# Peptides against a protein of PDB entry 5ONS: the designs that were tried, part 17

Target 1, 181 residues: chain A of PDB entry 5ONS
Amino acid sequence: MFKKFDEKENVSNCIQLKTSVIKGIKNQLIEQFPGIEPWLNQIMPKKDPVKIVRCHEHIEILTVNGELLFFRQREGPFYPTLRLLHKYPFILPHQQVDKGAIKFVLSGANIMCPGLTSPGAKLYPAAVDTIVAIMAEGKQHALCVGVMKMSAEDIEKVNKGIGIENIHYLNDGLWHMKTYK

## One batch from the design tools (peptide; aimed at target 1 K87 F90 A136)

Design b2_p14_8_s1 (made by RFdiffusion4, then SolubleMPNN; from b2_p14_8, 7 letters changed)
Fold by OpenDDE base, seed 1:
Structure b2_p14_8_s1 (fold): chain B 181 residues (1-181), chain A 14 residues (1-14)
Amino acid sequence: as target 1 above (181 residues)
Amino acid sequence: KKYYVDNVAAPQPS
């Protein structure tokens, strides 16, 4: 989603949201990520304005006090930014790729099944279309936010093709945007 | 070759 993203080239405008819209978004976030509910007042304090940065390709980035929190495309599900996920790693279920897959993930490539089934990888139960945090063997912080294109069960038994779609990865255009005020 | 290093600020809830 952000492989060739550049703030100067791909941001259209920024709008401040009405209170009612913010409430709706908060409810959606809790529905998508139930574990975030106790932390939501800290992440999005009531007294702080919430903004949406509108980008090309129907991408919207939710921001509070300049911090990039979540993004979505075409009114689909919200994804946490890696920067938010690093602060709150429990927002998403985890999957772990082996050392050999790291370089490909960091190039924006989708995650192939062998990178999730080989020694050094850890594959946890997850249904297709689940948004997941991609961890790396031997590393502490998530390097990617992805979407399961196969269930964990199917990844193990088929063990070929795209297991997880790469949505947002470390050092992509969204990562380098860092803040927007 | 590309290498991945944990090159982010120390995580903390805020």
Scores: peptide ipSAE 0.027, ipTM 0.632, DockQ to the pose 0.146
OpenDDE base, seeds 2, 3, 4, 5: peptide ipSAE 0.028, 0.022, 0.023, 0.025; ipTM 0.628, 0.623, 0.614, 0.610; seed 2 fails the geometry check

Design b2_p14_8_s2 (made by RFdiffusion4, then SolubleMPNN; from b2_p14_8, 7 letters changed)
Fold by OpenDDE base, seed 1:
Structure b2_p14_8_s2 (fold): chain B 181 residues (1-181), chain A 14 residues (1-14)
Amino acid sequence: as target 1 above (181 residues)
Amino acid sequence: MKYYTDEVAPPQPP
């Protein structure tokens, strides 16, 4: 989603959200990420304005005090930014790729099944279309936010093709955006 | 390949 993303070229505008819209978004976030509920007031304090940075390709980035928190495309689900995920790693279920897959993930490539089934990888139960944090063997922080294209069961069984779609990865255009005020 | 981040995580839930 952000492989060729550039703030100067791909951001259209920024709008401040109404209270009713913010309430709806918070409810959606809790529905998508139940574990975030106790932390949501810290992440999105009631007194602070919430903004949406509108980008090309129907991408929207949710921000508070300049921090990029979540993003979505069109009217799809929200994804946490890696920067938020690093602060709150429990927001998403995890999958772990082996060392060999790291360089490919960081190039924006989708995660192939062998990178999730090999020694050093850890594959946890997850259904198709689940948004997941991609961890790496021997690393502390997530390097990617992805979407399961196969169930964990099918990844192990088939062990061929795209297991997880790469949505947002470390050092992509969104990562380098850092803040937006 | 190696990568680094300077993000600081808050205390985690129990």
Scores: peptide ipSAE 0.028, ipTM 0.609, DockQ to the pose 0.085
OpenDDE base, seeds 2, 3, 4, 5: peptide ipSAE 0.018, 0.019, 0.019, 0.019; ipTM 0.568, 0.556, 0.570, 0.556

Design b2_p14_8_s3 (made by RFdiffusion4, then SolubleMPNN; from b2_p14_8, 7 letters changed)
Fold by OpenDDE base, seed 1:
Structure b2_p14_8_s3 (fold): chain B 181 residues (1-181), chain A 14 residues (1-14)
Amino acid sequence: as target 1 above (181 residues)
Amino acid sequence: MKYYVESLAPPSLP
């Protein structure tokens, strides 16, 4: 989603949200990520304005005090930014790729099944279309936010093709955006 | 909190 993303080229505008819209978004976030509920007032304090940065290709980035928190494309689900996920790693279920897959993930490549089934990888139960945090063997922080294109069961059974779609990864255009005020 | 991307990168090849 952000492989060729550049703030100067791909941001259209920024709008401040009304209270009613913010409440709706918060409810959606809790529905998508139940574990975030106790932390939501810390992440999005009631007194702080919430903004949406509108980008090309129907991408929207939710921000508070310049911090990039979540993003979505069109009317799809919200994804946490890696910067938020690093602070709150429990927001998403995890999958772990082996050391050999790291370089490919960091190039924006989709994650192939062997990178999730090989020694050093850890594959946890997850249904297709689940948004997941991609961890790496021997690393503390997530490398990528992805979407399961196969169930964990099918990844183990088939063990070929795209297991997880790479949505947002370290050093992509969103990562380099850092803040927007 | 500052995040160091290099710590998450693959090791350099000789």
Scores: peptide ipSAE 0.021, ipTM 0.553, DockQ to the pose 0.051
OpenDDE base, seeds 2, 3, 4, 5: peptide ipSAE 0.019, 0.010, 0.020, 0.017; ipTM 0.557, 0.520, 0.515, 0.530; seed 3 fails the geometry check

Design b2_p14_8_s4 (made by RFdiffusion4, then SolubleMPNN; from b2_p14_8, 6 letters changed)
Fold by OpenDDE base, seed 1:
Structure b2_p14_8_s4 (fold): chain B 181 residues (1-181), chain A 14 residues (1-14)
Amino acid sequence: as target 1 above (181 residues)
Amino acid sequence: MMYYVDNLAPPNPD
């Protein structure tokens, strides 16, 4: 989603959200990520304005005090930014790729099944279309936010093709955007 | 070998 994303070229505008819209978004976030509920007042304090940075390709980035928190495309599900996920790693269920897959993930490539089934990888139960944090063998922090294109069961069984779609990865255009005020 | 940015741990809930 952000492989060739550039703030100067791909951001259209920024709008401040109304209170009712913010409430709706918060409810959606809790529905998508139940574990975030106790932390949501800290992440999105009631006194702070919430903004959406509108980008090309129907991408929207949710921000508070310039911090990039979540993003979505075409009014689909929200994804946490890696920067938020690093602060709150429990927001998403995890999957772990082996060492060999790291360089490909960081190039924006989708995650192939063998990178999730090989020694050093860890594959946890997850249904297709689940948004997941991609961890790496021997690393502390998530390097990617992805979407399961196969169930964990099918990844193990078939063990070929795209297991997880790469949505947002470390050092992509969104990562380098860092803040927006 | 690849290096990653250190990140802050989550603060305590208010």
Scores: peptide ipSAE 0.031, ipTM 0.572, DockQ to the pose 0.107
OpenDDE base, seeds 2, 3, 4, 5: peptide ipSAE 0.030, 0.022, 0.026, 0.023; ipTM 0.542, 0.579, 0.604, 0.549; seed 5 fails the geometry check

## One batch from the design tools (peptide; aimed at target 1 Q140)

Design b2_p15_1 (made by RFdiffusion4)
Pose (drawn by RFdiffusion4):
Order: sequence, then C-alpha cells, then structure tokens
Structure b2_p15_1 (pose): chain A 181 residues (1-181), chain P 15 residues (1-15)
Amino acid sequence: as target 1 above (181 residues)
Amino acid sequence: KKEELEKKIKEALEE
C-alpha cells in the first residue's frame, strides 16, 4: 500500500476530527482489535487532538500528537502502523516467515506460502482476511503488516501462491513518514 | 498498569 508513497506526492491534507467522529473510530478500533480497548486511553489520550491525514487513493492515516497510529483505505478495516505495533505487539496475531523471505518482504513483495512452510518459519492458524503481524525467524520485531489471502490451513496444503498480502513493511513510504507535522 | 503492559509485551514477543 505504501511502496511508492511519500508525503509530497501522496498527502493531500490533514483534518482534525470532532468528538463525535473520534468516538466512532475508537469503537471501530475496539470491534476490530478487541485487546486494544484497555490501551486506547494511552494511545489516544482524551487531551490530544485526533487528525486524519488524507492521502491519494482514499487512504487515511490516524494521528495523535503527530504519531501515526492506524491507516485504512476507503472505509475498509484499520491496520496498525508498524510503529504502533512495535509499541504494542499484541494488537495483532502473528505469522513468522523464514529468514530467507526477509529481503523480499522488505522490498515490498507479497508473502508466498514457501516463506511460511519452510523450516525457520512458524505458521499459526488464521482465517482468510485476518490482519496479521509478520515476524521474522530470528528477529524480535515485526517487519510487515499483512492480510491472509489464503487461510493458514490452505497455506499448509496448497503451499503455492500468495499466502499473505504485504500491506505495510519496514522502510516503505509510510515507515519513512516518521511524524506528520 | 505499566507492569501489565510489560507483561503483555513480553508474552507477545515470546510467541
């Protein structure tokens, strides 16, 4: 989603949200990520203004104190930014690719099933369309936010095709936009 | 509350 994204060519503007809208977004975040509820007062303090950074192709980025928290396209599901995920790694279920796939996902490639079924990889049960944190064999921190395109069971069996769609990866355009200011 | 966050982070990273 952000492979060729930068602030100049992709950010149209930034709107500050009203209280009515903030509550609605928080509710959606709760529905989508149940375990995030106890932590929202910390992530989105009552005191701080909440802004949406509007981007080309109907991408929205939710910001608080200039920190990028979540993003979505159209009115689709929210995804945590990798920076938020690094602070709260438990927001998403995990999938671990083998170390050989790291180079390819850092270049924006989708995750193929061999990257999840090979030694060094760990594949956990997940239904299709689940938003997952991609972990790397031998790495402590997540490197990609993905969406299951095939269920985990199908990935073990079919073992060919895109297993996980690469949505956001370390040092993509979104990662480079450290803060909005 | 800080201890709860550290515990949840540790559990998540052990996975």

Design b2_p15_1_s1 (made by RFdiffusion4, then SolubleMPNN; from b2_p15_1, 8 letters changed)
Fold by OpenDDE base, seed 4:
Structure b2_p15_1_s1 (fold): chain B 181 residues (1-181), chain A 15 residues (1-15)
Amino acid sequence: as target 1 above (181 residues)
Amino acid sequence: MEKELEELIKKALAL
């Protein structure tokens, strides 16, 4: 999603959200990520305005005090940014790729099934379309936010093709955006 | 602080 993204070229505008919209978004976030509920007041304090940065290709980034928290495309589900995920790693279920897959993930490549079933990888139960944090063998921080294109069960059985779509990865255009006031 | 965190993450993920 952000492989060719540049803040200067791809941001259109920024809007401040009304209270009613913020409440709706918070409810959606809790529905998507139940584990976030106890932390949501810390992540999105009531006293702080919430903004959406509108970008090309129907991308929207949710921000509080300039921090990039979540993003979505075409009003689909919200994804946490890696920066938020690093602070709250429990927001997403995890999958782990082997060491050999790291360089490919960091180039924006989708995660192929063998990279999730090989020695050093760890594949946990997850349904298709689940948003997941991609961990790497021997590393403690997520390198990617992805979406299961196959269930974990099917990845194990078929073990061929795209298992997880790479949505946001370390050092992509969103990562480099850092903040937006 | 954010810059320091970024560097730590990069180092942690280095091959």
Scores: peptide ipSAE 0.109, ipTM 0.733, DockQ to the pose 0.067
OpenDDE base, seeds 1, 2, 3, 5: peptide ipSAE 0.085, 0.107, 0.090, 0.091; ipTM 0.697, 0.723, 0.695, 0.732

Design b2_p15_1_s2 (made by RFdiffusion4, then SolubleMPNN; from b2_p15_1, 6 letters changed)
Fold by OpenDDE base, seed 2:
Structure b2_p15_1_s2 (fold): chain B 181 residues (1-181), chain A 15 residues (1-15)
Amino acid sequence: as target 1 above (181 residues)
Amino acid sequence: MQEELEKLIAEALAK
């Protein structure tokens, strides 16, 4: 989603959200990420305005005090930014790729099944379309936010093709955006 | 400081 993303070229505008809209978004976030509920007031304090950075390709980034928290495309599901996920790693269920897959993930490549079934990888139960944090062997922080394109069960059985779609990864355009005020 | 830490994490993960 952000492989060719540049803040200067791909951001259209930024709007401050109304209270009612913020409430709706918070509810959506809790629905998507139930574990975030106790932390949501810390992540999005009531006193702080919430903004949406509108980008090309119907991408919207939710921000508070310049911090990029979540993003979505075409009003679909929200994804946490890696920066937020690093602070709150429990927001997403995890999958772990082997060491060999790291360089490919960091180039924006989708995660192939063998990278999830090989020694060093850890594949946890997850349904198709689940948003997941991609962890790496020997690393404690997520390198990617992805979406299961196959269930964990099917990844193990089929063991070929795209297991997880790469949505946001370290050093992509969103990562380099850092903040937006 | 947080920004620097995140960069360090990124670099560490890339190795």
Scores: peptide ipSAE 0.082, ipTM 0.695, DockQ to the pose 0.064
OpenDDE base, seeds 1, 3, 4, 5: peptide ipSAE 0.060, 0.079, 0.065, 0.057; ipTM 0.739, 0.695, 0.706, 0.678

Design b2_p15_1_s3 (made by RFdiffusion4, then SolubleMPNN; from b2_p15_1, 9 letters changed)
Fold by OpenDDE base, seed 5:
Structure b2_p15_1_s3 (fold): chain B 181 residues (1-181), chain A 15 residues (1-15)
Amino acid sequence: as target 1 above (181 residues)
Amino acid sequence: MEEELKALIEKALAL
């Protein structure tokens, strides 16, 4: 989603959200990420305005106090930014890729099944379309936010093709955006 | 792990 993203070229505008809209978004976030509910007042303090950075290709980035928190495309599901995920790693279920897969993840490539089934990888139960944090062998911080394109069970059985779609990864255009005020 | 890859990861993960 952000492989060719540049803040200067791909951001169109920024809007401050109304209270009612913020409430709706918070409810959506809780529905998507139940574990986030106790933390929402910390992540999105009531005293701080919530903004949407509107980008090309119908991408919207939810920000509070300049911090990029979540993003979505075409009014689809919200994804946490890696920066938020690094602070709150429990927001997403995890999958772990082996060392060999790291370079591909960091190039924006989708995660292939062998990178999730080989020694050094850890594959946890997850259904298709689940948004997941991609961890790497020997690393503490998520490298990528992805979406399961196969169930964990099918990844193990088939062990070929795209297991997880790469949505947002370290050093992509969103990562380099860092903040927006 | 390749040194270049290691450096890339460490740089990216420098928070």
Scores: peptide ipSAE 0.147, ipTM 0.758, DockQ to the pose 0.034
OpenDDE base, seeds 1, 2, 3, 4: peptide ipSAE 0.098, 0.088, 0.074, 0.062; ipTM 0.731, 0.715, 0.710, 0.707; seed 2 fails the geometry check

Design b2_p15_1_s4 (made by RFdiffusion4, then SolubleMPNN; from b2_p15_1, 6 letters changed)
Fold by OpenDDE base, seed 4:
Structure b2_p15_1_s4 (fold): chain B 181 residues (1-181), chain A 15 residues (1-15)
Amino acid sequence: as target 1 above (181 residues)
Amino acid sequence: MEEELKKKIAEALAK
């Protein structure tokens, strides 16, 4: 999503949200990520304005005090940014790729099934379309936010093709954006 | 809820 993203070229405008919209977004976030509920007031304090950064290709980034928290495209679900995920790693279920897959993930490549079934990888139960944090063998912080394109069960059985779609990865255009006021 | 949220965001962005 952000492989060719540049803040200067791809940001259109920024809108401060009213209370009713913020409430709706918070409810959606809790629905998508139930584990976030106890932390949501810390992540999005009531006293702090919430903004949407509108970007090209129908990308929207949710920000609080300039910190990039979540993003979505078109009418899709919200994804946490890697920066938020690093602070709250439990927001998403995890999958772990082997050491060899790291360089490909960091190039924006989708994650192939063998990278999730090989020694050093860890594949946990997850349904298709689940948003997941991509961990890596020997690394503490998530490298990528992805979407299961196959269930964990099918990844193990078929072990061929795209297992997880790469949505946002370390050092992509969104990562480089850091903050937005 | 997604449709309602979409509507609210669209209204906010239209201002």
Scores: peptide ipSAE 0.131, ipTM 0.795, DockQ to the pose 0.021
OpenDDE base, seeds 1, 2, 3, 5: peptide ipSAE 0.063, 0.015, 0.030, 0.107; ipTM 0.754, 0.487, 0.590, 0.787; seed 1 fails the geometry check

Design b2_p15_2 (made by RFdiffusion4)
Pose (drawn by RFdiffusion4):
Structure b2_p15_2 (pose): chain A 181 residues (1-181), chain P 15 residues (1-15)
Amino acid sequence: as target 1 above (181 residues)
Amino acid sequence: SELEEHIKEVTEKAE
């Protein structure tokens, strides 16, 4: 989603949200990520203004104190930014690719099933369309936010095709936009 | 579950 994204060519503007809208978004975040509920007062303090950074192709980025928290396209599901996920790794279920796939996902490639079924990889049960944190064999921190395109069981069996869609990866355009200011 | 244990371990180390 952000492979060729930068602030100049992609950010149209930034709107500050009213209280009515903030509560609605928080509710959606709760529905989508149940375990995030106890942490929202910390992530989105009552005191701080909440802004949406509007981007081309109807991408929205939720910001608090200039920190990028979540993003979505159209009115689709929210995804945590990798920076928020690094602070709260439990927000998403995990999938671990083998170390050989690291170079490909850092270049924006989708995750193929061999990257999940090979030694050094760990594949956990997941239904299709689940938003997952992509972990790497031998790495402590997540490197990609993905969406299951095949269920985990299908990935084990079919073992060919895109297993996980690469949505956001380390040092993509979104990662380079450290803060909005 | 195995996934929950994995997530817990990763979270503790990230603290």

Design b2_p15_2_s1 (made by RFdiffusion4, then SolubleMPNN; from b2_p15_2, 10 letters changed)
Fold by OpenDDE base, seed 2:
Structure b2_p15_2_s1 (fold): chain B 181 residues (1-181), chain A 15 residues (1-15)
Amino acid sequence: as target 1 above (181 residues)
Amino acid sequence: SEQDEFTAAVAEALK
């Protein structure tokens, strides 16, 4: 989603949200990420304005105090930014790729099934379309936010093709967009 | 910021 993303060229505008809209978004976030509920007031304090940065390709980024928190495309589900996920790693269920897959993930490549079933990888139960944090063998922090294109069960059985779609990864255009006020 | 430095370090460590 952000492989060729550039803040200077791909941001259209920024709007400040109404209180009622913020409440709705918070409810959506809790529905998507139940584990975030106890932390949401810390992540999005009531006293702080919430903004949406509107980008090309129907991408929207939710921000508070300049911090990029979540993003979505075409009114779809919200994804946490890696920067937020690093603070709150429990927001998403995890999958782990082997060390050999790291360089490909960091180039924006989708995660192929063998990279999730090989020694050093860890594949946890997850349904298709689940948003997941991609962890790496020997690394502490997520390197990617992805979407299961196959269930974990099918990844193990089929073990070929795209297992997880790469949505947002370290050093992509969104990552380099550190803040926006 | 400290947070920016931390996240940058994480990114570097993952390369």
Scores: peptide ipSAE 0.077, ipTM 0.683, DockQ to the pose 0.047
OpenDDE base, seeds 1, 3, 4, 5: peptide ipSAE 0.049, 0.033, 0.040, 0.036; ipTM 0.691, 0.682, 0.695, 0.680

Design b2_p15_2_s2 (made by RFdiffusion4, then SolubleMPNN; from b2_p15_2, 7 letters changed)
Fold by OpenDDE base, seed 4:
Structure b2_p15_2_s2 (fold): chain B 181 residues (1-181), chain A 15 residues (1-15)
Amino acid sequence: as target 1 above (181 residues)
Amino acid sequence: SEQEKYTKEVAEKLK
């Protein structure tokens, strides 16, 4: 989603949200990520305005005090940014790729099944279309936010093709954006 | 930050 993304070229505008819209978004975030509920007032303090940065390709980034928190495309589900995920690792269920897969993930490549079934990988139960945090063997911080294109069960059984779609990864255009006020 | 250090570490290992 952000492989060729550049803030100067791909941001269209920024809007400040009304209270009613913010409440709706918060409810949606809790539905998507139930574990975030106790932390949501810390992540999105009531006193602080919430903004949406509108980008090309129908991408929207949710921000508070300049911090990039979540993003979505074409009014689909929200994804946490890696920067937020690093602060709150429990927001997403995890999958772990082996060391050999790291270089490919960081180039924006989708995660192939063998990278999730190898000895250095850890594959946890997850349904298709689940948004997941991609961890790397021996590393503390997530390197990617992805979407399951196969269930964990099918990844193990088939073990060929795209297991997880790469949505947002370390050092992509969204990562380099850092802040936006 | 720790995440920036990780990114740099990974980048160095990929050289």
Scores: peptide ipSAE 0.147, ipTM 0.794, DockQ to the pose 0.043
OpenDDE base, seeds 1, 2, 3, 5: peptide ipSAE 0.122, 0.141, 0.039, 0.137; ipTM 0.783, 0.792, 0.712, 0.787

Design b2_p15_2_s3 (made by RFdiffusion4, then SolubleMPNN; from b2_p15_2, 8 letters changed)
Fold by OpenDDE base, seed 2:
Formats: sequence, C-alpha cells, structure tokens
Structure b2_p15_2_s3 (fold): chain B 181 residues (1-181), chain A 15 residues (1-15)
Amino acid sequence: as target 1 above (181 residues)
Amino acid sequence: SEQEEFQAKVAELLE
C-alpha cells in the first residue's frame, strides 16, 4: 500500500474530526481490536483533537498530536501503523517469518507460505482476512502489518503461494512519515 | 534513552 508512497506527493489534505465521528471511530477500533480498549484513552486522549490525513488512492491516516496511529483504504478496516504497533504490540495477533524472509518483506514483498512454515518461522492459528503483525526470527519489533490471504491451516497444508499480503512494512512510505500535524 | 534503544532495534531490523 505504501511502497511508492511519498508524503510530499501523495497527501491531499488533513481534516479535524468532530466528537461524534471520533466516538464512532473509537467504537470501530474496539470492535476490530478488542485488546486496545483499556489503552484507547491513552492512545487517543479525550482532550486531544483527532485528525484524518487524506491521501491519494483513498488512503486515510488517523492521527492524534501528529502521531500516526491507524490507516485505512476505501473506508475499509483500520490497520495500526507500525509505530503504534511497536508501542502496543498486542493490538494484533502475530505471525513470525524465518530470517530468510526478512529482506523480502522489507522490500514490500508478500509473505510466501514457505516463509511461514520453515524452521525459524512460527505460524499461529488465524483465519483468512485477519490483520496480523509480522514478526521475524530473532527480532523483537514487528517488521510488517499484513493480512492473511490463507488461513494458517491452509498455509500449512498447501505451503505454496501467498500466505500473507504485505500491507505496511518497516521503511516504507508510511514509516518515513513520522509525524503529521 | 528509550528512544535511542528503539531506534537501535529498528536499525537491527533493517540490517
């Protein structure tokens, strides 16, 4: 989603949200990420305005105090930014790729099944379309936010093709967009 | 600092 993204070229505008809209978004976030509920007031304090940065290709980024928290495309589900996920790693269920897959993930490549079934990888139960944090063998921080294109069960059985779609990865265009006020 | 430690870990991922 952000492989060719550049803040200077791909941001259209920024709007401040009304209280009612913020409440709706918070409820949606809790529905998508139940584990975030106890932390949401810390992540999005009531006293602080919430903004949406509108970008090309129907991408929207939710921000508070300039911090990029979540993003979505075409009003689909919200994804946490890697920066937020690094602070709250429990927001998403995890999958772990082997060491050999790291360089490919960081180039924006989708995660192939063998990278999730090989030694060094750890594949946890997850249904198709689940948003997941991609961890890596020997690393502590998520390197990617992805979406399961196959269930964990099917990844193990088929073990060929795209297992997880790479949505947002470390050092992509969104990552380099550190803040926006 | 905590921020420096974080950046070090990020750098490790990019190596």
Scores: peptide ipSAE 0.284, ipTM 0.828, DockQ to the pose 0.051
OpenDDE base, seeds 1, 3, 4, 5: peptide ipSAE 0.236, 0.250, 0.227, 0.270; ipTM 0.797, 0.811, 0.789, 0.828

Design b2_p15_2_s4 (made by RFdiffusion4, then SolubleMPNN; from b2_p15_2, 11 letters changed)
Fold by OpenDDE base, seed 5:
Structure b2_p15_2_s4 (fold): chain B 181 residues (1-181), chain A 15 residues (1-15)
Amino acid sequence: as target 1 above (181 residues)
Amino acid sequence: SEQDAYTAAVAEALK
């Protein structure tokens, strides 16, 4: 989603959200990420304005005090930014790729099934379309936010093809955006 | 910020 993304070239505008819209978004976030509820007031304090940075290709980035928190495309599900995920790693369920897959993930490549089933990888139960944090063998922090293209069960059984779609990865355009005020 | 420095370091370590 952000492989060729550049803040100067791909941001269209920024709008401040109304209270009612913020409430709706918070409810959606809790629905998507139930574990975030106790932390949501810390992440999005009531006193702080919430903004959406509108980008090309129907990408929207939710921000508070310039911090990039979540993003979505075409009003689909929200994804946490890696920067937020690093602060709150429990927001997403995890999957772990082997160390050999790291360089490919960091190039924006989708995660192939063998990279999730090999020694060094750890595959946890997850349904198709689940948004997941991609962890790496021997590393503590997520390197990618992805979407399960196959269930964990099917990844293990079929072990061929794209297991997880790479949505946002370290050093992509969103990562380098850092803040927006 | 400290958080930015931390995440940057994490990114570097993952290369």
Scores: peptide ipSAE 0.135, ipTM 0.775, DockQ to the pose 0.048
OpenDDE base, seeds 1, 2, 3, 4: peptide ipSAE 0.057, 0.114, 0.102, 0.102; ipTM 0.723, 0.771, 0.740, 0.756

Design b2_p15_3 (made by RFdiffusion4)
Pose (drawn by RFdiffusion4):
Structure b2_p15_3 (pose): chain A 181 residues (1-181), chain P 15 residues (1-15)
Amino acid sequence: as target 1 above (181 residues)
Amino acid sequence: TLEEKIEEWYEEYNE
């Protein structure tokens, strides 16, 4: 989603949200990520203004104190930014690719099933369309936010095709936009 | 606390 994204060519503007809208977004975040509820007062303090950074192709980025928290396209599901995920790694279930796939996902490639079924990889049960944190064999921190395109069981069996869609990866355009200011 | 919860998550993850 952000492979060729930068602030100049992709950010149209930034709107500050009213209280009515903030509560609605928080509710959606709760529905989508149940375990995030106890942490929202910390992530989105009552005191701080909440802004949406509007981007081309109807991408929205939710910001608080200039920190990028979540993003979505159209009115689709919210995804945590990798920076927020690094602070709260438990927001998403995890899938671990083998170390050989690291170079490909850091270049923006989708995750193929061999990257999840090979030794050094760990594949956990997940239904299709689940938003997952991509972990790397031998790495402590997540490197990609993905969406299951095939269920985990199908990935084990079919073992060919895109297993996980690469949505956001370390040092993509979104990662380079450290803060909005 | 947040630190405790992070620690629990990494313990489970490293299993």

Design b2_p15_3_s1 (made by RFdiffusion4, then SolubleMPNN; from b2_p15_3, 6 letters changed)
Fold by OpenDDE base, seed 3:
Structure b2_p15_3_s1 (fold): chain B 181 residues (1-181), chain A 15 residues (1-15)
Amino acid sequence: as target 1 above (181 residues)
Amino acid sequence: SLEEAIEKYYEELNK
């Protein structure tokens, strides 16, 4: 989603959201990520305005005090930014790839099944379409945010093809934005 | 605390 993304070229505008819209978004976030509920007031304090950075390709980035928190495309599901996920690693279920997969993940490549079933990888139960944090053997912080294209069960059984779609990864265009006010 | 929550999460994940 952000492989060729550049803030100067791909951001269209920024709008401040009304309170009613913010309430709806918060409810959606809790529904998508139940583990975030106790922390949502800390992440999105009531006193702070919530903004949406509108980008090309129908991408929207949710921000508070300049911090990039979540993003979505075409009003689909929200994804946490890696920066938020690094602070709150528990808001997504994890999957771990082996060391050999790291360079490919960081190039924006999708995660192939063998990279999730090999020694050094850890595959946890997850249904198809689940948004997941991609970890790597020997690394502390998530390398990317992805979406399960196969269930964990099917990844183990089939062990061929794309297991997880790469949505947002370290050093992509979104990562390099850092903040936006 | 956030630190405690993170620790608890990883403990549960690694069981």
Scores: peptide ipSAE 0.425, ipTM 0.901, DockQ to the pose 0.669
OpenDDE base, seeds 1, 2, 4, 5: peptide ipSAE 0.402, 0.280, 0.396, 0.385; ipTM 0.894, 0.863, 0.890, 0.887

